# Peptides against a protein of PDB entry 4Z63, part 165

Target 1, 334 residues: chain A of PDB entry 4Z63
Amino acid sequence: LCLGMNDLTGNIPEDLFHLKRLNLLGIQENRLSGSLSREIRNLSSLVRLDVSWNLFSGEIPDVFDELPQLKFFLGQTNGFIGGIPKSLANSPSLNLLNLRNNSLSGRLMLNCTAMIALNSLDLGTNRFNGRLPENLPDCKRLKNVNLARNTFHGQVPESFKNFESLSYFSLSNSSLANISSALGILQHCKNLTTLVLTLNFHGEALPDDSSLHFEKLKVLVVANCRLTGSMPRWLSSSNELQLLDLSWNRLTGAIPSWIGDFKALFYLDLSNNSFTGEIPKSLTKLESLTSRNISVNEPSPDFPFFMKRNESARALQYNQIFGFPPTIELGHNN

## One batch from the design tools (peptide; made by RFdiffusion4, then SolubleMPNN)

Design b2_p19_6_s3 (from b2_p19_6, 11 letters changed)
Fold by OpenDDE base, seed 4:
Structure b2_p19_6_s3 (fold): chain B 334 residues (1-334), chain A 19 residues (1-19)
Amino acid sequence: as target 1 above (334 residues)
Amino acid sequence: PSYITTVTPEELLEERRAA
């Protein structure tokens, strides 16, 4: 049953929950309000539930133990409060959980040892507090993680050295500290291709430790952190780099010539820093900017990217990495 | 001058409307 993208108001009719054979319920992008009914427990055949972009409020009902076939739960952009229900946090069937842009709060707790099928988690823009859950690496299939815009004060857990499944990770604007530790830990995530850390580590020094190595890194965004230091030498070994944004920091020194050696680099933003010297001639030889081959099957994060231009303007949304225009931005430097 | 992020003030506005 798909009723999305309408102007429906009120709550879900109770009789809808008599549909025992229903596999897909999509009521996204409406004006549905009130609490999400506990009676969703009656939809025992449910595989996909999409209630996103509504006006739902209250706590998410703790009935997911009665939904053994549920693979996809999309509830982003609602007014849900409370925590992740225990039954949801223990769901062995769930592949994707998207509760981005809600008012969920408390300590984030997931029973990752039980969530054996979870591969995508989006809890960005909530009110979770405390620290990042140390047991996230126990979600052995968890590939896509967005935890941005929460209050996860502190450092990246040491346990994330064991986060082998992690490929796409965003922690933008989550009050994180100690970038040196974070990078030192995350370099052990050998499948990590996308790392977004914008609006963290305020005023810290970007480490230039040659022992750091991100072999498969394609997307690195560490913007607006007021980071000090220079272009990190360790980044030169990330041969698959496609997108680099280090804008709005306090980075100094020269832009190194090796920045032009990346065969796949098509988006470079080093603007609003304190770089000096000349523009490397090697940037004029970037192959991706002269002849760009876009793979139709190129995997991307499930979470969207946004280009923020100013405080008053709406940010531009990009759902795919290759949606970004080929860019070299070096403005507002010394 | 711009930068990339995965969250925006617009999401906060949507949160306020929904909550």
Scores: peptide ipSAE 0.353, ipTM 0.786, DockQ to the pose 0.472
Fold by OpenDDE base, seed 3:
Structure b2_p19_6_s3 (fold): chain B 334 residues (1-334), chain A 19 residues (1-19)
Amino acid sequence: as target 1 above (334 residues)
Amino acid sequence: PSYITTVTPEELLEERRAA
């Protein structure tokens, strides 16, 4: 049953929860309000539940132990409060959980040992506090993780060295500290291709540790951190780099010539830093901007990117990396 | 400022410079 993208109001009719054979319930993008009924537990055949973009409030009902086939739960952009219910945090069937842009709070806790099928997690823009869950790497299939805009504190857990499944990771604006430790840990994530760390590590030094190595890194966004230091040499070994945003930092020194050696780099933003010297001529030789075509069908994060512009509440949304226009931004430097 | 993030448009007004 798909009733999304309407102007439906009020409550879900109770009789709807008698549909025992229902595999998909999509009521997204409406004006449904109140609590999400615990009677969803009656939808025992449910594979996909999409209640996103509504006005739901209250706690998410703890009934997911009665939904053994549920693979997709989308509840982004609601007013849900409380934590992730225990049955949801223990779901062995769930592949994707998206609860971005809610008011969920408390410590983020998932029983990753039980969540054997979880591959995509978006909990961005909530009110989770405390520290990043150390057991997240125990979610052995977890590939896509957005935890941006939560009130996490401290450092990236050491356990994330073992996060082998991690490919796409955003921790934008989550009050993280110690970028050196974070990068030192995350370099061990051998499948990591996308890393977004914008609005963290306030005023720290971007490490130039030659021992750092991100072999598969395609997207690196570390904007608006007021980072000091220079362009890190270790980044030059990330031969697959496609997008680099280090804008709105306090980086100094020259833009190194090796920045033009990236065969797939098509988006570069180093604006609003303190770089000096000449623009490397090698930038004019970026193959992706000259004669080489890049496939737009490469895997991308499940979470979208947003380009925040001019202190506006409006942003351009990019669902795919290659949705970004080819860009070189070097403005507002010394 | 203009930069890339993964924060939704609904909260962009509250996303200030790192401090």
Scores: peptide ipSAE 0.440, ipTM 0.816, DockQ to the pose 0.319; fails the geometry check
Fold by OpenDDE base, seed 5:
Structure b2_p19_6_s3 (fold): chain B 334 residues (1-334), chain A 19 residues (1-19)
Amino acid sequence: as target 1 above (334 residues)
Amino acid sequence: PSYITTVTPEELLEERRAA
């Protein structure tokens, strides 16, 4: 049953929960309000539940132990409060959980040992506090993780060295500290291709340790951190780099010539730093920008990217990395 | 400031360092 993208109001009729054979319930992008009924437990055949972009409030009901077939739960952009229900945090069937842009709070706790099928987690823009959950690497299929805009004080856990399934990771604006430790840990994630760390590590030094290596890194965003230092030499070994945003930091020195050696680099933002010297001639030879016929279609994270252009402008959403226009931004440097 | 992030459009205009 798909009723999304309408102007439906009120709550879900209770009789709807008598549909025992229902596999898909999509009621997203409406004006539905009130609590999400615990009677969803009666939908024992449910595989996909999408209640996103509504006005739901209250706590998410703890009934997911009665939904053994549930693979997809989308509840982003609602008014949910409380924590992740225990039965949801222990779901062995769940593949994707999206609860971005709610008012969920407390410590983030997932029983990753039980969540054997979880591959995508989006909990961005909530009110979770405390530390990052150390047991996330125990979610053996977890590939996509967005935890942006929460308050995870402290450092990236050492256990994330073992996060072999991790491919797409965003911790934008989550009050993280110690960028040297974070990069030192995350370099061990062999499948990591996308890393977003914007608005963290306030005033720290970007490490230039030659021992750091991100072999499969395609997207690196570390903007607006007031980072000091220079363009990191270790980044030159990330031969598959496609997008680099280091804007709004305090980086100094020259822009190195190796920045033009990236065959797939199509988006570069080094603006609003303190770089000096000349623009490398090698940037004029970037293969991705000289040939308009090269279309590289690669997998993107499940969570979208957003471009904040100014404090008053409406944000642009990009669902795919290659949705960004080819860009070189070097403005507002010394 | 202009930059890339993964926060929702509704919160992006007010995006600042978390307290």
Scores: peptide ipSAE 0.416, ipTM 0.822, DockQ to the pose 0.319
Fold by OpenDDE base, seed 2:
Structure b2_p19_6_s3 (fold): chain B 334 residues (1-334), chain A 19 residues (1-19)
Amino acid sequence: as target 1 above (334 residues)
Amino acid sequence: PSYITTVTPEELLEERRAA
């Protein structure tokens, strides 16, 4: 049953919950309000539930133990409060959970040992507080993680060195501290390709430890952190780098010539720093900009990227990395 | 002047530049 993208208002009719054979319920992008009914438990055949982009409020009902086939739960952009229900946090069938842009609060806790199928988690823009959950790496299939815009004070847990399934990770604007520790831990994530750390680590020094190595890193965004230091030498070993944004920091020194050695680098933003010296000649020879022969069908994060510009009242949304225009931005330096 | 983030469009408008 697909009723999305209408102007439906009020509550879900009670009789809808009598549809025992319903596999897909999509009521997204409406004006539905009130609490999400506990009677959703009656939809025992449900595989996909999309209630996103509505006006739902209250707590998410703790009925997911009665939805044994549920793989996809999309509830982004609502007014849900409270925590993640225990039955949801223990769901063995759930593949994707998207509760981005709600008012969920408390400590984030998931029973990752039970959530054996979870591969995508988007809890960005909520009110979770405390520390990042140390057991998140126990979600053995968890590939895509967005926890941006929460209040996770402190450091990245040491346990994340064992986060082998992690490929796409965003912690943008989550009050994280100790970038040296964070990078030291996350370098052990062998499948990590996308790392977004914008608006964290305020005023810290970007580490230049040559022992750091990110083998599969394609996208690195550490913008607007007031980071000090210089272009880190360890980054030169990330041969697959496609997008680098270190803008709006306090980085100094020269832009090194090795920045032009990245065969796939098509987006470079080093603007609003304190770099000095000459522009490396190697940047004029980037293969990705001279002969764009890169596959655009590469896997991407489930969460979108946003480019904030001062000239626009609205941020530009990019759902794929290759949606970004080929860019070399070196403006606003010394 | 711009930077990349992964927060919602609504809250992105409220984000401040750290400079």
Scores: peptide ipSAE 0.403, ipTM 0.810, DockQ to the pose 0.334

Design b2_p19_6_s4 (from b2_p19_6, 11 letters changed)
Fold by OpenDDE base, seed 1:
Structure b2_p19_6_s4 (fold): chain B 334 residues (1-334), chain A 19 residues (1-19)
Amino acid sequence: as target 1 above (334 residues)
Amino acid sequence: PSYITTDIPEELLAERRAK
């Protein structure tokens, strides 16, 4: 049953939950309100539940132990409060959980040992507090993780050295500290291709440790952190780099010539720093900008990106990396 | 005068919840 993209209002009729053979319920992008009924437990054949982009409120019902076939739960952009219910946090069937842009709170706890099928987790823009969950690497299939805009204090857990499944990681604006430790840990994530750390590590020094290595890194965004230091030499070894944003920091020194050696680099923002010297001539040789043969079919994160404009009231949303225009931004430097 | 982030900007939160 697909009723998405309408102007439906009110509550879900209770009789809908009598549809025991229902595999897909999509009611997204409506104006449905009230609590999500616990009677969803009666939909025992449910594989996909999409209630996203509504006005649902209250706690998410703790009935997911009665939904053994549920693979996809999309509840982003609602008013859900409380925590992740225990049965959801222990779901062995769930592949994707998206609860971005709600009002969920408390400590983030998932039983990753039980969540054997979880490959995508989006809990961005909630009210989770405390520390990043140390056991996330125990979710052995977890590839896509968005935890941006939560109040996770402290450092990236040491356990994330073992986060082998991690490919796309977003932690923007989550009050994280110690960028040196974070990068030192995350370099061990051998499948990591996308790392977004914007609005963290306030005023810290960007490490220039040549021992750091991100072999498969395609997207690095560490903007608006007021980071000190220079262009990190370790980044030169990330040969697959496609997008780099280090804007709105306090980085100094020259822009190194190796920045033009990235064959796939199509988006570079180093603006609003304190870089000096000349623009490297090697930037004029960026293959990705001379021949627009960007493979649009490459895997991308499930979470959206936002272009925050300081002078504009409205940010732009980008759902794909290749949605960004080819860009070299070096403005507002010395 | 822009930067990339993955947190939903405040200006977009109101619009998203109003849909």
Scores: peptide ipSAE 0.529, ipTM 0.867, DockQ to the pose 0.714; fails the geometry check
Fold by OpenDDE base, seed 3:
Structure b2_p19_6_s4 (fold): chain B 334 residues (1-334), chain A 19 residues (1-19)
Amino acid sequence: as target 1 above (334 residues)
Amino acid sequence: PSYITTDIPEELLAERRAK
């Protein structure tokens, strides 16, 4: 049953919860309000539940133990409060959980040993506090993780060295500290291709440690951190780099010539830093920006990106990395 | 000058309230 993208108001009719054979319930993008009914438990055949973009409030009902086939739960852009209910945090069937842009609070706790099928987690823009959950690497299939805009004071857990499944990781604006430790840990994530750390590590030094290595890194965004230091030499070994944004930092020194050696680099933003010297001639030789039509059909993160032009302006949303225009931005340096 | 983030902009938060 798909009733999304309407102007539906009020509550879900109770009789809807009698549809025991229903595999898909989509009521997204409406004006539905009140609590999400616990009677969802009656939809025992449910595979996909989409209640996103509504006015739901209250706690998410703890009924997911009654939904053994549920693979997709989308509840983004609602007013949900409380924590992740225990049955949801223990769901062995759930592949994707999206609760972005709610008012969920408390410590983030997932029973990753039970959540054997979880591959995508979006809990960005909530009110979670405390530390990043140390047991996330126990979610052995967890590939996509967005935890942006929460209050995870402290450092990336050491356990994330073992986060082998992690491919796409967003932690923008999450009050993280110690970028050196974070990068030192995350370099062990052998499948990591996308790393977004914008609005963290305020005023720290970007490490220039030659021992750091991100072999599969395609997207690195560490913008608006007021980072000091220079272009890190370790990044030169990330041969698959496609997008680099280090804008709005306090980086100094020259832009190194090796920046032009990235065959797939199509988006480079080093603007609003303190770089000096000449623009490397090698940038004019970037293969991705030359006459070669490189059609890349590669997987992207499940979480969207936003181009923030200024603090007051409306941001542009990009759902895919290749949605960004080919860009070299070096403006506003010294 | 702009920057990339995954932090949801305030206007999308406002849209949730305006529905």
Scores: peptide ipSAE 0.534, ipTM 0.869, DockQ to the pose 0.698
Fold by OpenDDE base, seed 2:
Structure b2_p19_6_s4 (fold): chain B 334 residues (1-334), chain A 19 residues (1-19)
Amino acid sequence: as target 1 above (334 residues)
Amino acid sequence: PSYITTDIPEELLAERRAK
């Protein structure tokens, strides 16, 4: 049943929950309000539930133990409060959980040993607090993780050295500290291709440790952190780099010539730093910007990116990495 | 100058209120 993208108001009729053979319920992009009924438990054949972009409030009902086939739960952009209900946090069938842009709070807790199928988690823009859950690496299929715009004070857990499934990681604006520790840990994530750390590590030094190595890193965004230091030498070994944003920091020194050696680099933003010296001639020879075509059909994170020009301005949304235009931005340096 | 982030802009937070 697909009723999305209408102007439906009020509550879901209770009789709808009598549809025990229903595999897909999509009621997204309406004006449905009130609590999400616990009677969703009656939809025992449900594989996909999309209630996103509504006015739902209250706690998410703890009925997911009665939904043994549920793979997709999309509830982004609602008014849900409380935590992740226990049955949801223990769901062995769930592949994707998207609860971005709600009012969920407390400590983030998932029983990752039970959540054997979870591959995508988007809990960005909620009110979770405390620290990052140390057991996330126990979600053995968890590839996509967005935890941006929560309040996860402290450091990246040491356990994330074992986060082998992690490919796309977003932690923008989450009050994280100790970038040296974070990078030292996350370099062990062998499948990590996208790392977004914008608005963290305020005023710290960007480590220039040659022992750091990110083999498969394609997208690195560490913008608006007021980071000190220089262009890190360790980054030169990330040969697959496609997008680099280190803008809005306090980085100094020269832009190194090796920045032009990246065969797939199509987006470079080093703007609003304190770089000096000459523009490397090698930047004029970037293959991705000259004769070489880049693949535009590569897998991307499930979470969107936003380009902000001003804190008060409306941001541009990009759902795919290759949605960004080919860019070399070196403005507002010394 | 611009920068990339993955935190939701305030305008999208407001949409939840305006529905």
Scores: peptide ipSAE 0.547, ipTM 0.872, DockQ to the pose 0.689
Fold by OpenDDE base, seed 5:
Structure b2_p19_6_s4 (fold): chain B 334 residues (1-334), chain A 19 residues (1-19)
Amino acid sequence: as target 1 above (334 residues)
Amino acid sequence: PSYITTDIPEELLAERRAK
């Protein structure tokens, strides 16, 4: 049953929960309000539940133990409060959980040893506090993780050295500290291709440790951190780099010539730093910008990117990495 | 001058509040 993208109001009719053979319920992009009914427990055949982009409020009902076939739960952009229900945090069937842009609070707790099928987690823009959950690497299939815009004071857990499944990781604006430790840990994530750390590590030094290595890194965004230091030499070994944003920092020194050796680099933003010297001639020879036909249709994160203007409330949304225009931005340097 | 983030813009927060 797909009723999304309408102007439906009020609550879900209780009689809808009598549909025991229903596999898919999509009621997204409406004006549905009130609490999400506990009677969703009666939909025992449910595989996909999409209630996103509504006006739902209250706590998410703790009934997911009665939904043994549920693979997809989308509840982004609602008014949900409280924590992740225990039955949801222990769901062995769930593949994707999206609760971005709610008012969920408390310490983030998931039973990753039980959540054996979880591959995508989006909890960005909530009110979670405390530390990052140390047991996330126990979610053995977890590939996509967005935890942006929460208050995870402290450092990236040491346990994330074992986060082998991690491919796409977003922690923008989450009050994280110690970038040296974070990069030292995350370099062990052998499948990591996308790393977004914007608005963290305020005023720290970007490490220039030649021992750091990110073999599969394609997207690195560490913008608006007021980072000091220079262009990190360890990045030159990330041969698959496609997008680099280090804008709005306090980086100094020259832009190194090796920045033009990245065959797939199509988006480079080094603006609003303190770089000096000449623009490397190698940038004029970037293959991705000179050849029209690099159709690198690679998998992208499940979470969207936003191009935010400084101090503007408005941002452009990009759902795919290749949605960004080919860009070289070196403005506002010394 | 812009930067990339995965933090949602304030407009989307306002939309959530206005609803």
Scores: peptide ipSAE 0.528, ipTM 0.861, DockQ to the pose 0.611

